# Peptides against a protein of PDB entry 5HDT, part 21

Target 1, 163 residues: chain A of PDB entry 5HDT
Amino acid sequence: MVVKTFMDMDQDSEEEKELYLNLALHLASDFFLKHPDKDVRLLVACCLADIFRIYAPEAPYTSPDKLKDIFMFITRQLKGLEDTKSPQFNRYFYLLENIAWVKSYNICFELEDSNEIFTQLYRTLFSVINNGHNQKVHMHMVDLMSSIICEGDTVSQELLDTV
Target 2, 163 residues: chain A of PDB entry 5HDT as posed
Amino acid sequence: MVVKTFMDMDQDSEEEKELYLNLALHLASDFFLKHPDKDVRLLVACCLADIFRIYAPEAPHTSPDKLKDIFMFITRQLKGLEDTKSPQFNRYFYLLENIAWVKSYNICFELEDSNEIFTQLYRTLFSVINNGHNQKVHMHMVDLMSSIICEGDTVSQELLDTV

## One batch from the design tools (peptide; made by RFdiffusion4, then SolubleMPNN)

Design b1_p11_3_s2 (from b1_p11_3, 7 letters changed)
Fold by OpenDDE base, seed 4:
Structure b1_p11_3_s2 (fold): chain B 163 residues (1-163), chain A 11 residues (1-11)
Amino acid sequence: as target 1 above (163 residues)
Amino acid sequence: MITLKRSFAKP
């Protein structure tokens, strides 16, 4: 229900954005980020991705530490893209598509640990990318990484070595 | 398809 609520919400739904703001904040709690169920974590990640989309260009999460936790969390979920035959692959695809489309990781430029986040993202993407992925998956991965490279002020040497 | 009017792209 919650997943569908955010998935179906557009950026101009002001009343709903206000209504569900507290829920959005709650979804970023450690309870959900550290949920023991892998499928639940994926759903949480998708919700968070939608939340970034809905509230763009301003994320509702104001804590730098929380933002870092969220993006590191989302990055970890992207590992699921490796198995294209997984029943959950479409949700992993949705996650990838969303974050590439919304450019949500660009929020990280405001964080002190941006290079760490980007490095982990790139390493994760390169670790899961394979020839079994269709063109759309590859495109979104490239879009995601390219946006960061093109729009970023600084990129760590470690990240550059990964690219 | 849902519309994207705003993103986190650098201004």
Scores: peptide ipSAE 0.563, ipTM 0.929, DockQ to the pose 0.851
Fold by OpenDDE base, seed 2:
Formats: sequence, structure tokens, C-alpha cells
Structure b1_p11_3_s2 (fold): chain B 163 residues (1-163), chain A 11 residues (1-11)
Amino acid sequence: as target 1 above (163 residues)
Amino acid sequence: MITLKRSFAKP
């Protein structure tokens, strides 16, 4: 129910955005980010991606530490892109597609630990990229990585050297 | 499909 609620909500649903704001905040709690079930964590990641989409360009999460936790969490979920034949691949694809289009990781440019987040993102993406991925998956991965490099005036040379 | 009108892209 929660997943569908955010997935179907558009950016102009002002009444719904206000109504579900507390739920959005609750979904970023440690209870969900550290949930023991891998499938639950994937659903949480998709919800968080949709929340960023819905509230763009103003994320409802104001804590830098919380934002870091969220993006490190989302990055960890992207490992699931490795197997295109897994039952959950479509949700992993949805996650990738969303964050690539919404440019949600661009929020990280305002964070002190942006280099750590981007480094982990790039390492994760390159660890899962393979020839079995279709054109759309590759496109979203490339779009995600290139947009950060192209738009990032805060991206350090050290980060570029580690990628 | 949801229409994307706004993003976090740098202005």
C-alpha cells in the first residue's frame, strides 16, 4: 500500500504531499533502513526514491546525517542490479531509473561527505555493470554517473582519481 | 507514467 501510494503520486499533489509527509519521514528511520529483510529494504529504497521525486526540488529530510544515511542506503540496494533475471530486478530497475531522472544524488553536493557518497556510488555501479544489462539500464547508469561529474563543481580531484 | 516537472538538477 505504501509503495503504491508514493509510486502513483505526482509532484503537484499538494494535499497528498502534506498528508503523507510524516510517513515519508518515518520511512527514513533506522527501523526501515536497517530492516533485516532484503526485499523490504528494496521497497523502502523505492519509496524513498519516489519521495525525492515527489518533493523535488525540496527534499523533506533536513538532517545532513539522515540524508547521508539515505543515500548510502540506496547505494547499497543498487547491488541488486547485478542479476537481470532475479524476481526483484524490475524494482531495482525502477530505483535506478528514478534516481537517474530525478537527479536525487545531486542533493549530496550540499553534504560534507559528498565525496564518500559519490565514491561509494561509482564503485557500486561499476561492480554491477555487465554485458547482460539492456540498453536502458546502461543508459541510466551512464546518465547517473555523468550528470554528477558534469554538474559537480564540488567534485574533488581526489574523487576523480579514485573512480 | 508520472510526469517529471522538477528535479534536483543544478540550475
Scores: peptide ipSAE 0.552, ipTM 0.928, DockQ to the pose 0.817
Fold by OpenDDE base, seed 3:
Structure b1_p11_3_s2 (fold): chain B 163 residues (1-163), chain A 11 residues (1-11)
Amino acid sequence: as target 1 above (163 residues)
Amino acid sequence: MITLKRSFAKP
């Protein structure tokens, strides 16, 4: 299974990273990003999060347009965090924990449309945050947003005023 | 458990 392959791979597996590079690129294709099944899209998002983890600090995706598509895609999946009773909640938690841990959204500082991506991320997170979430979920959400504010030097005042 | 040695944090 592709999902398990990337989930179990560590950052120092140089031969495996080279072997599966083309697969990583293929997973970011429109076929997967626009897949009609929401559970498949969630699995794709988790794979992409693992790919960023494995290849850190260098993203294997070189196209700015593709990177924007990927992060907008991941942001849309985070909406699933709103339902804590969903059978898929643990996978949404995995996605959140990973991107907060790896700080993958920090790649977006190199993109022309970084403010758009961060705005969508913040709006999405604030739309799903609720008192039904446990402390760990809240912590990861705060860590994700704080890392962008604290480490970034390109965050606009307009974005700060919006949040 | 996977060990995280590198991230996209600024140096």
Scores: peptide ipSAE 0.557, ipTM 0.925, DockQ to the pose 0.834
Fold by OpenDDE base, seed 5:
Structure b1_p11_3_s2 (fold): chain B 163 residues (1-163), chain A 11 residues (1-11)
Amino acid sequence: as target 1 above (163 residues)
Amino acid sequence: MITLKRSFAKP
């Protein structure tokens, strides 16, 4: 299974990283990003999060447009954090934990549309935050947002106004 | 468990 392949791969497995590079590129195609099944899209997002982890600090995606598409896609998936009773909540948690841990959104600082991506991320997170979330969820959300604010030399006033 | 040695944090 593709999900397990990337989930179990560490950052120093150079042979595997080379072997599955084409698969990583394929997973970012429109076929997967626009897949009609919501659960499949969540699995794709988790795979992409693991891909960023594995290849850090160098993302295998070289196209700025593709990177933008990926992060906008991941941001859309984070909406699923709102329902803590969902059968898929644990996978949404995995996604949040990973991107906060790896700081993958920091890739976006090199993109022309970074402010748009960060704005959408913050709006999404604030829209789903609720008292039903446990401390770990809140911690990861705070870590994710704080990393962007603290490491970003140029953050739009619009983004700051949403905080 | 997977160990994180590298991230996308600024150096």
Scores: peptide ipSAE 0.564, ipTM 0.928, DockQ to the pose 0.825

Design b1_p11_3_s3 (from b1_p11_3, 5 letters changed)
Fold by OpenDDE base, seed 4:
Structure b1_p11_3_s3 (fold): chain B 163 residues (1-163), chain A 11 residues (1-11)
Amino acid sequence: as target 1 above (163 residues)
Amino acid sequence: KITLKKSFSKP
């Protein structure tokens, strides 16, 4: 229910955005980010991605530490893209598509640990990318990484070495 | 159909 609610919500749904704001904040709690079920974590990640989409260009999460936790969390979920035959692959694809489309990781430019986040993202993407992925997956991965490179003020040497 | 009018692209 929650997943569908955010998935179907538009950016201009002001009344709903206000209504579900507290739920959005709650979904970023440690309870969900550290949930023991891998499938639940994936759903949480998708919800968070949708939340970023819905509230763009202003993320509802104001704590830099929380934002870092969220993006590190989302990055960890992207590891699931490696297995193209997984029953959950379509949701991993959705996650990738969303964050590439919305450019949500660009929020991280405001964080002190942006280079750490971007480095971890790039390493994760390069670790899972393979020839079994279709063109769309590759495109989204490239779009995601390119946006950060093109729009970022600075990129760490470690990130540059990864690219 | 979800539309995207706003993103987190830098100005």
Scores: peptide ipSAE 0.513, ipTM 0.922, DockQ to the pose 0.822
Fold by OpenDDE base, seed 1:
Structure b1_p11_3_s3 (fold): chain B 163 residues (1-163), chain A 11 residues (1-11)
Amino acid sequence: as target 1 above (163 residues)
Amino acid sequence: KITLKKSFSKP
């Protein structure tokens, strides 16, 4: 199982990182990013989040266009945090926890369209955040948003106006 | 449990 393979892999597994690199690249293909099944897309997003974790601080994806596609894709999946009663909520939580923990969105600072990506991320998070979420969810959302503001070389006024 | 030794944080 691909999901389990990346989920159980740590950052020091050099042989495994080399072995599964091609699989990691395949998971970022349009076939998976545009998969018609919502649950499949969530699993793909979790795998991609784990891939960023495993290969940190060097993303295996070198194309700026591909990186943009991936982060826009992950952002779209975060909308699923809205329904805390869904059977898939734990996987959405896993996704949020991972990206906040790894600070993977910080990769986007090197992209030309970083402002677009961050704007969509913030809008998505603010659209789903509510008092029904537990403290851990709130903590990860705050960590994710604050890290971008605090660690970014440039924060546009447009992004600040969105917040 | 998986540990995090490296991240994409900036110094």
Scores: peptide ipSAE 0.514, ipTM 0.924, DockQ to the pose 0.831
Fold by OpenDDE base, seed 3:
Structure b1_p11_3_s3 (fold): chain B 163 residues (1-163), chain A 11 residues (1-11)
Amino acid sequence: as target 1 above (163 residues)
Amino acid sequence: KITLKKSFSKP
């Protein structure tokens, strides 16, 4: 399975990283990003998060437009964190934990539309944060938002208004 | 388990 292949891959696996590079590029296609099944989209998001982890600190996607699409896509999936009783919650947690751990959204600092991406991320996180989440979920959300604020050179007024 | 040696954090 493709999901398990990337999930189990280490950052130092140079031969495997070269072997599966084209597969990583294919997973970011519109076919997967716009897939009609929400569970498939969640699996795609987790794979993309693992791909960023594996290839850190170099993103394998070279197109700024594609990178924007990917992070806007991942942001939309994070809405699923709102339902803590969902059968898919553990995968949403995996996605959150990964992107907070790897700091993959820091790639967006090099994008022209970084402020739009960060604004959408913060709005999404604040919309799903609730007292029903355990401390680990809250910690990852705070880590994710704090990393962007601490490492960013500038933040738009719109983003500041959401914090 | 997977270990993280590199991230996208700025130096």
Scores: peptide ipSAE 0.513, ipTM 0.922, DockQ to the pose 0.819
Fold by OpenDDE base, seed 5:
Structure b1_p11_3_s3 (fold): chain B 163 residues (1-163), chain A 11 residues (1-11)
Amino acid sequence: as target 1 above (163 residues)
Amino acid sequence: KITLKKSFSKP
């Protein structure tokens, strides 16, 4: 299974990283990003998060437009964190934990539309945050947002006004 | 299980 393949792969597996590079590129295609099944899209997002982890600090996606599509896609998936009783909540948690841990959104600083991506991320996070979330969820959300603010030399005033 | 040595943090 593709999900398990990337989930179990570490950053030092150079042979495997080369072997599955084409698969990583394929997973970012419109076919998967626009897949009609919501659960499939969540799995794709988790795979993409693992891909960023595995290849850090060099993302295998070289197209700025593709990177924008990926992060906007991941941001949309984070909406699923709102319902803590969902059967898929643990996978949404995995996604949040990963991107906060790896700091993958910092890739966006090199993109022309970084402010748009960060704005959508913050709006999404603030829209789903609630008292039903445990401390770990809150911690990962704070870590994710803090990393962007602290490491970003240029953050739009619009983004700061939303915080 | 999985260790993280590298991230996308600025140096």
Scores: peptide ipSAE 0.514, ipTM 0.924, DockQ to the pose 0.797

Design b1_p11_3_s4 (from b1_p11_3, 4 letters changed)
Fold by OpenDDE base, seed 3:
Structure b1_p11_3_s4 (fold): chain B 163 residues (1-163), chain A 11 residues (1-11)
Amino acid sequence: as target 1 above (163 residues)
Amino acid sequence: MITLKKDFSRP
C-alpha cells in the first residue's frame, strides 16, 4: 500500500502531499533504515526516492544528519545492482533510474559531509558496474555521476581519483 | 507515465 501510494503520486498533488507528509517523515526513521530484512530496506529506499521526486525541489527532511543517513542508506542499496538476474533487480533499477532522473543526490551539496557521500556513491557504482548491465543501466549511472561532477562547486581529489 | 516538472538540479 505505502509503496504504491508514493509511486503513483505526482508532484502537483498538493492535498496528497500534505496528507502523506507524516508518513514520509516516518519512513526515514532508524526502524526502517536499519530494518533487518534486505528486501524491506530496498522497498524503503524506493519509497524515499519517490518522496524526493514528489516533494522536489524541497526535501521534507530538515536534519542534515538525517539526510546524510538517508543517502548513505540509498548508496548501500545500490550494491544490489550487481546481480542482473536477481528477483529484485527491477526494483534496484527503479531506484537507480529515479535518483538519476530526479537528481536527488544534489541535495547533498549543502551537507558538510558531501564529499564522503559522493565518494561512497562513486565507489559503489564502479564496484557494481559490469558488462551484464544493459545500456539503460549504464546511461543512468553515467547521468548520475556526471550531474554531480558538473553541478558541484568543488570536488575532492579523492573523488577525482575514483573517477 | 508520471511527468517530472521539478528536480533538484542547481540553477
Scores: peptide ipSAE 0.584, ipTM 0.925, DockQ to the pose 0.840
Fold by OpenDDE base, seed 5:
Structure b1_p11_3_s4 (fold): chain B 163 residues (1-163), chain A 11 residues (1-11)
Amino acid sequence: as target 1 above (163 residues)
Amino acid sequence: MITLKKDFSRP
């Protein structure tokens, strides 16, 4: 299973990283990003998060347009955090935990449309946050947003004013 | 268990 393959892979597995590089690239194709099944899209997002973790600090995706598509895609999946009683909530939590831990959105600082991506991320997080979330969820949300604000030198004042 | 040695923090 592809999900398990990347989930269990660490950053020092050079042979595996080379072996599964083409699979990592394939998972970012429109076929998977636009898959009609929302549960499949969630699994794809988790795989992509793991791929960023594995290959950090160098993402295997070289196309700026592809990177933008990926992060906009991941941002859309984070909407699933709203329903804490969902059967898939634990996987949404995994996604949030991973991207906060790895600071994967910091890749976006190299993109021309970084402010658009960050704006969508913040709007999404603020739209789904609720009192039903435990402290771990809140912590990961804060860590994710703080990393962007503290390390970003190109974050727009407009975004900061809305935070 | 997966160990994180590298992330995307800016230097």
Scores: peptide ipSAE 0.580, ipTM 0.925, DockQ to the pose 0.807
Fold by OpenDDE base, seed 4:
Structure b1_p11_3_s4 (fold): chain B 163 residues (1-163), chain A 11 residues (1-11)
Amino acid sequence: as target 1 above (163 residues)
Amino acid sequence: MITLKKDFSRP
């Protein structure tokens, strides 16, 4: 299982990282990012999050446009956090936990459209956050947003307006 | 818990 392969892989396995690099690149293709099945897209997002974790601090994706597509894609998946009763909530939680833990969105500081990405992320998070979320969910959301604020060279006024 | 030695924090 592809999902489990990346989920179980750590950062020190250079041999495995080399072996699965092409698969990692393939998972970021439009076929997967634009897959019509919502559950498949969630699995793809989790895999991508794991890929960022595994290859940190160097993402295997070299195209700025591709990186933007990936992060906009991941951001869209985070909308699923709104329904805490969803059968897929735990997987959405995994996605949130991972990207907050790995600080993967910090890759976006190198992108020309970083402010657009961060703005969309913040809008999404604030749209789904609610009092029904447990402390861990809130913590990861705060960690994710705080990392960007603390490490960013510049933050757009639009982003600040959402804070 | 899986180990995380490196992340994407800025130096």
Scores: peptide ipSAE 0.583, ipTM 0.925, DockQ to the pose 0.849
Fold by OpenDDE base, seed 2:
Structure b1_p11_3_s4 (fold): chain B 163 residues (1-163), chain A 11 residues (1-11)
Amino acid sequence: as target 1 above (163 residues)
Amino acid sequence: MITLKKDFSRP
């Protein structure tokens, strides 16, 4: 299974990284990003998060437009964190934990539409955060947002208004 | 457990 393949892969697995590079690129295609099945999209998001982890600090995606699509896609999936009782919550948690841990959204600092991406991320996180989430979820959400604020060179007024 | 040696933190 593709999900398990990337989930178990280490950053030092150079041969595997080379072997699965084309698969990583394929997973970012519109076919997967716009897949009609919500569960499939979540699995794709987790795979993409793992791909960023595995290839850090060099994402295999070179197109700014593709990177924007990916992060907007991942951001949309984070909405699923709102239901802590969902059977898929653990995968949503995995997604959140991964992107916070890897700081994958820092890639967006180099994108023209970084402010849009960060604004949508913050709005999404604030829309789903609630007192029912455990401490780890809150910690990852805070870490994710704080990392962007602390490491960013510029923050738009729109983003400041969102925070 | 996966070890994270590299991330996308900015210098």
Scores: peptide ipSAE 0.585, ipTM 0.927, DockQ to the pose 0.833

Design b1_p11_4_s1 (from b1_p11_4, 4 letters changed)
Fold by OpenDDE base, seed 1:
Structure b1_p11_4_s1 (fold): chain B 163 residues (1-163), chain A 11 residues (1-11)
Amino acid sequence: as target 1 above (163 residues)
Amino acid sequence: MVKFKYNPEKR
């Protein structure tokens, strides 16, 4: 129910955004981010991606530490893109498509640990990319990485070495 | 820096 609610919500639904704000905040709790079931974590990641989409260009999360935790969490879920034959691949694809289109990671430029977040993202994407991925997956990966490199005021040497 | 609004038509 919760997953579908955020998935179907648009960015102009101000009343609904306010109604579900507390739920959005609770989805970023350690209970969900550290849930032992990988499928639950994937669903949580998709919900969080939708939350970033719905509340763009802002985020309902005000804590820099919480934002870092969320994006590191989402980055870890992207490892699931490696297995294109997984029953959950379509949901991993949805996650990738969403964060690439919305440019969700661009919020991280305001964080002190932005370079760490982007480095981990790039390492993860390069570790999972393979010939089994179709053109759309490759496109979203490239769009995601290119957007970050083009929008950054400065690029660390470590990030450059990752690319 | 401004994030793009999601456009469902592009999915």
Scores: peptide ipSAE 0.029, ipTM 0.656, DockQ to the pose 0.263; fails the geometry check
Fold by OpenDDE base, seed 4:
Structure b1_p11_4_s1 (fold): chain B 163 residues (1-163), chain A 11 residues (1-11)
Amino acid sequence: as target 1 above (163 residues)
Amino acid sequence: MVKFKYNPEKR
């Protein structure tokens, strides 16, 4: 239910954005970010990705610590892209496609720990990327990584070494 | 840095 709600919402639905703001904030709680069920965490990640899409360019999460937690959480979920034959792969694909297209991670440039976030993202992507992925998956991964390199004023040497 | 506005029709 919640997943569908955010998936179907567009960026111009101001009344709906206001209506579901509290739900969006609630989804970023530790209850969901640290949920023991892997499939639930994936659904949460997809919802969060949609929230970033819907509220772009301004995310409803104002706490730097919360934003860091969210993006570290999303990054951890991307590990699921490794198994191309998993029943949940299409949902992992959705997550990847969304965050790549929206450039969701770009909000992290304003965070003190941006380099840590980007480093973890790159390490994760390179750990899961393989020749079994189709061209679309590869393109989204490249788009996601390239956006950070191209738009970042400063990229750490550690990040560059990862690329 | 401004996040890109998503166009769902480009999926």
Scores: peptide ipSAE 0.032, ipTM 0.666, DockQ to the pose 0.269; fails the geometry check
Fold by OpenDDE base, seed 3:
Structure b1_p11_4_s1 (fold): chain B 163 residues (1-163), chain A 11 residues (1-11)
Amino acid sequence: as target 1 above (163 residues)
Amino acid sequence: MVKFKYNPEKR
């Protein structure tokens, strides 16, 4: 129910955005980010991706520590892209497509730990990318990584070593 | 610059 609510919400629904703000904040709690069920964590990641889309250009999460936790969490979920034959692959694809299109990770440039987040993202993507992925998956991965490289003022040596 | 893409057409 919650997943569908955010998926169906548009960016111009200001009254609804205000109404569900508390729910959006609750979805980023440790209860959900550290949930023991892998499928639940994937659903949470998709909801968070939709929240970034809906509330663009500003995220409802104001704490730098919380934003770091969210993006590290989303990055961990992207590991699920490795198995293209998984029943959950379409949901992992949705997550990737959404984040790449919205450029959600670009908010991390304002964080002190941006290099850590980007490094972990690149390591994860390069670890899961394979020849079994179709062109769309590859395109979204490249779009996600290139947006960070092109818009970043500085890139750490560690990040460069992963590219 | 806007941090992430706003697209009213895609809702």
Scores: peptide ipSAE 0.033, ipTM 0.666, DockQ to the pose 0.331
Fold by OpenDDE base, seed 2:
Structure b1_p11_4_s1 (fold): chain B 163 residues (1-163), chain A 11 residues (1-11)
Amino acid sequence: as target 1 above (163 residues)
Amino acid sequence: MVKFKYNPEKR
């Protein structure tokens, strides 16, 4: 399965990174980002998170518009964290843990629409945070949000109003 | 901005 392939791939596996580059690019296509099945979209999001991990600190995507689409897509998937009893929660957790650890969203600072991306991320996280989440989930959410605030050179008033 | 490289030993 494609998901397992990226999940198990090491960042230092240069030959494999080259081999699967085309697959990584295809996973960011509209076909997958706009797939009608939410479980498929979640799997795609996890794969994309792993791609960012594997290729860090660089990204294989060269288009700023594509990067925006991907992060807006990932942000939408994070809504699934709201239900801790979902059979898919572990995969949502994996997504959150990955992007928080890798600091994947930090690449967005170079994008023209960074404030839009961060605003949507914060709104999404604040909407799903609840007392039913365990400490690890809370930690990853806080780490993700605080890293962006602390590492950003400037923060727009709109973003501050969202926080 | 440079992203962090994942280190499994820190996980």
Scores: peptide ipSAE 0.033, ipTM 0.667, DockQ to the pose 0.304

Design b1_p11_4_s2 (from b1_p11_4, 5 letters changed)
Fold by OpenDDE base, seed 5:
Structure b1_p11_4_s2 (fold): chain B 163 residues (1-163), chain A 11 residues (1-11)
Amino acid sequence: as target 1 above (163 residues)
Amino acid sequence: GVKYKYNPEKR
């Protein structure tokens, strides 16, 4: 399984990272980002999160447009955190925990459209936050948002005023 | 298994 391959890979596996580089690139294709199956899209998002973890602080995606597409895609998947009773909630939790710990979104500061990406992220997180979430979920959400604010020389004042 | 997190200053 492709998901398990990236999940089990560590950042020091240079030979494996090179071997699976093409697969990482293919996972960011429109075929996967626009896949009709919601569960498949969630798995793809988790794989992409692991790819950012494995290749940190670099990213294998060299196109700014592709990076934007990926993070907008991941942001859309985070809406699944709303239903804590969903059978897929644990996988949504994995996604949140990963991107918060790795600070994956911080790579977006190098993108021209970073403000748009961060705005969508904050709107999404605030739309799904509820009292049904345990403390760990809340912590990861706060960590994710605060990491962007702390680096936020490029974060708009308008966004800061809304949080 | 994350040894280090993304940091823009490392680029």
Scores: peptide ipSAE 0.039, ipTM 0.682, DockQ to the pose 0.152
Fold by OpenDDE base, seed 2:
Parts: structure tokens; C-alpha cells; sequence
Structure b1_p11_4_s2 (fold): chain B 163 residues (1-163), chain A 11 residues (1-11)
């Protein structure tokens, strides 16, 4: 299982990182990002999150457009956090926890369309945040948003006004 | 676990 492979991989596993680099690149293809199955897209998002974790502080994706597509894709998957009773909630939680802890979205500061990405992220999070979420979910959401605001050197006033 | 978070200054 590809998901488990990346989930169990350490950042120091240089040989494995090299071995699975092609797979990491393949997972960011339109075939997976635009996969018709919602559950498959969630699994892909989790894999991508793990890839960002494993390859931190760098990313194997060299194309700014591809990075934008990936983070917009991940952002769309976060909508699934709304239903805490979903059988897939644990994977949505894993996705949130991972990207918050790794600060994966901070890569986006180097992108021309960073403001668009962050705006969509905030809108998505605000749309799904509710009192039904446990404290851990709330904390991860807050951490994710706060890290971008506090550590971002290129956050525009327009973005701040939107939030 | 995660040993290193993304840090643009380390790049």
C-alpha cells in the first residue's frame, strides 16, 4: 500500500527517498489530483502530505504551478473535516495534523500565487470549523492559520483584510 | 514523527 509506505518513511531514509521519488512525482499528476473517487483523492492528499514531511524542508516538485495545484488540491480535501462522524474522518484528521505540524503550506510563500492559496485555505478552514470538533482538531486548525500569519514574510495587506 | 519542519531559511 502506497499510503502506508510514505506514512512509515522517515526523513532520514535517504535511500528510500530516492527510491520513491518517481512515485512521489507521479502522485502529483492530474490522474490522481483529478481522480473521480473522493476517497482516492483523500488518500492521495495524505500521501502528498507525507511527501512534504519526508522531503522537508524541500519538496521534490520543482514546478511552481504543480505546487500550487497540489496545495489547492489539499485545501479542497480539508472540506471533509466538517463531518466528524465520517468513516474517513481519521484520514482527514491525519491530513490536518500533518500539514499543521510540518508547516507544509509555508512552502507557498515562495509562490507567486501564495495569497490565493492562503485565502482559499482560510476560507475552507473557516467553513468547516465547528463546535463538534475536538480540541485537537481546533488546535491544528489554529496552528495552521497562525503559522502562516506569524511566520509569513510576504503576507499582503489584502490577505490580512480577507481573514 | 517529524524531525524537521519546513523552514525556508534552511533552503
Amino acid sequence: as target 1 above (163 residues)
Amino acid sequence: GVKYKYNPEKR
Scores: peptide ipSAE 0.039, ipTM 0.681, DockQ to the pose 0.152
Fold by OpenDDE base, seed 3:
Structure b1_p11_4_s2 (fold): chain B 163 residues (1-163), chain A 11 residues (1-11)
Amino acid sequence: as target 1 above (163 residues)
Amino acid sequence: GVKYKYNPEKR
C-alpha cells in the first residue's frame, strides 16, 4: 500500500525513508505522470506531495527537468478542486493542504523555469476558486500563493494584481 | 517529532 505508507510516514523515520527511496524515485517516472487514469494520477500526486513532505528540506529528485515535470503535473491535478461534490474531493483537498503547509513549490525557485511553474499554478488556482469552497480550502489556496509571492517576485505584475 | 517545512537554506 504505497499511498498509505507515505501518508503515515513521518520525517524522523530515517530507516523507512531510506527503504522507500527507490519507490519514491519511480513514482516520478513518465509511466505514473502520464498515466491514462485520472484517479491514479491523483493518487500519484498525493504520494509525490507526501514525498516532498517526508524528505524536506531536500527532495530526492535531482534533475531540474524532472522537478519541473512533477510540479507541472501536480498543478494539473489541482484542477480537480473545482468540483466540491466529486467523490475524490477529499484527496484533492489533501493534496492542496499538504503542498500549502510544506511549501513544496518553493523548491521551484531553484529552477530556471520557475516563472512558468508559478504562473501556471496561479492560473490554475484562480480558475478553480469558487464560492462553493469552504474557508479551509480558501485559506490553503491563499497560503500557497502568498508564500510564493513573499519568497520571490517571479510572477508577472498582471497576475500579482489579481491575487 | 518536529515537522519541517521545505526550506532551501536548510539544505
Scores: peptide ipSAE 0.039, ipTM 0.669, DockQ to the pose 0.138
Fold by OpenDDE base, seed 4:
Structure b1_p11_4_s2 (fold): chain B 163 residues (1-163), chain A 11 residues (1-11)
Amino acid sequence: as target 1 above (163 residues)
Amino acid sequence: GVKYKYNPEKR
């Protein structure tokens, strides 16, 4: 499984990173980002999260537009956290945990539309946060949001007003 | 550790 391949890979696997670079690029194609199956999109998001982890601090995606598309895509997947009883919740949790730990969204500060991306992220997170989530979920959500606020130099006042 | 986190200053 492609998901397992990237999940098991670490940042020091230089030969593997080179070997699977093309696969990483293909996973960011419209075919996968706009896949009609919700579960497939979640798997793609998890793979992308792992790709950001593996290639940190540099993303293998060179196009700013592509990076924006990817993070908007990941943001949309986080909506799935709202249903704590979903069979896929654990995979949504993995996605959240990964991007929070890696601080993947921080790469967006280099994008012209960073504030748009962050705004959508915050709106999404606040829309799904509820008391039914355990403390780990809450912690990762807070970590994800606070990292952007604390480490970003270009956070808009609009974004801050949502916090 | 910082190694596993995105850090633009490390580029």
Scores: peptide ipSAE 0.040, ipTM 0.665, DockQ to the pose 0.148

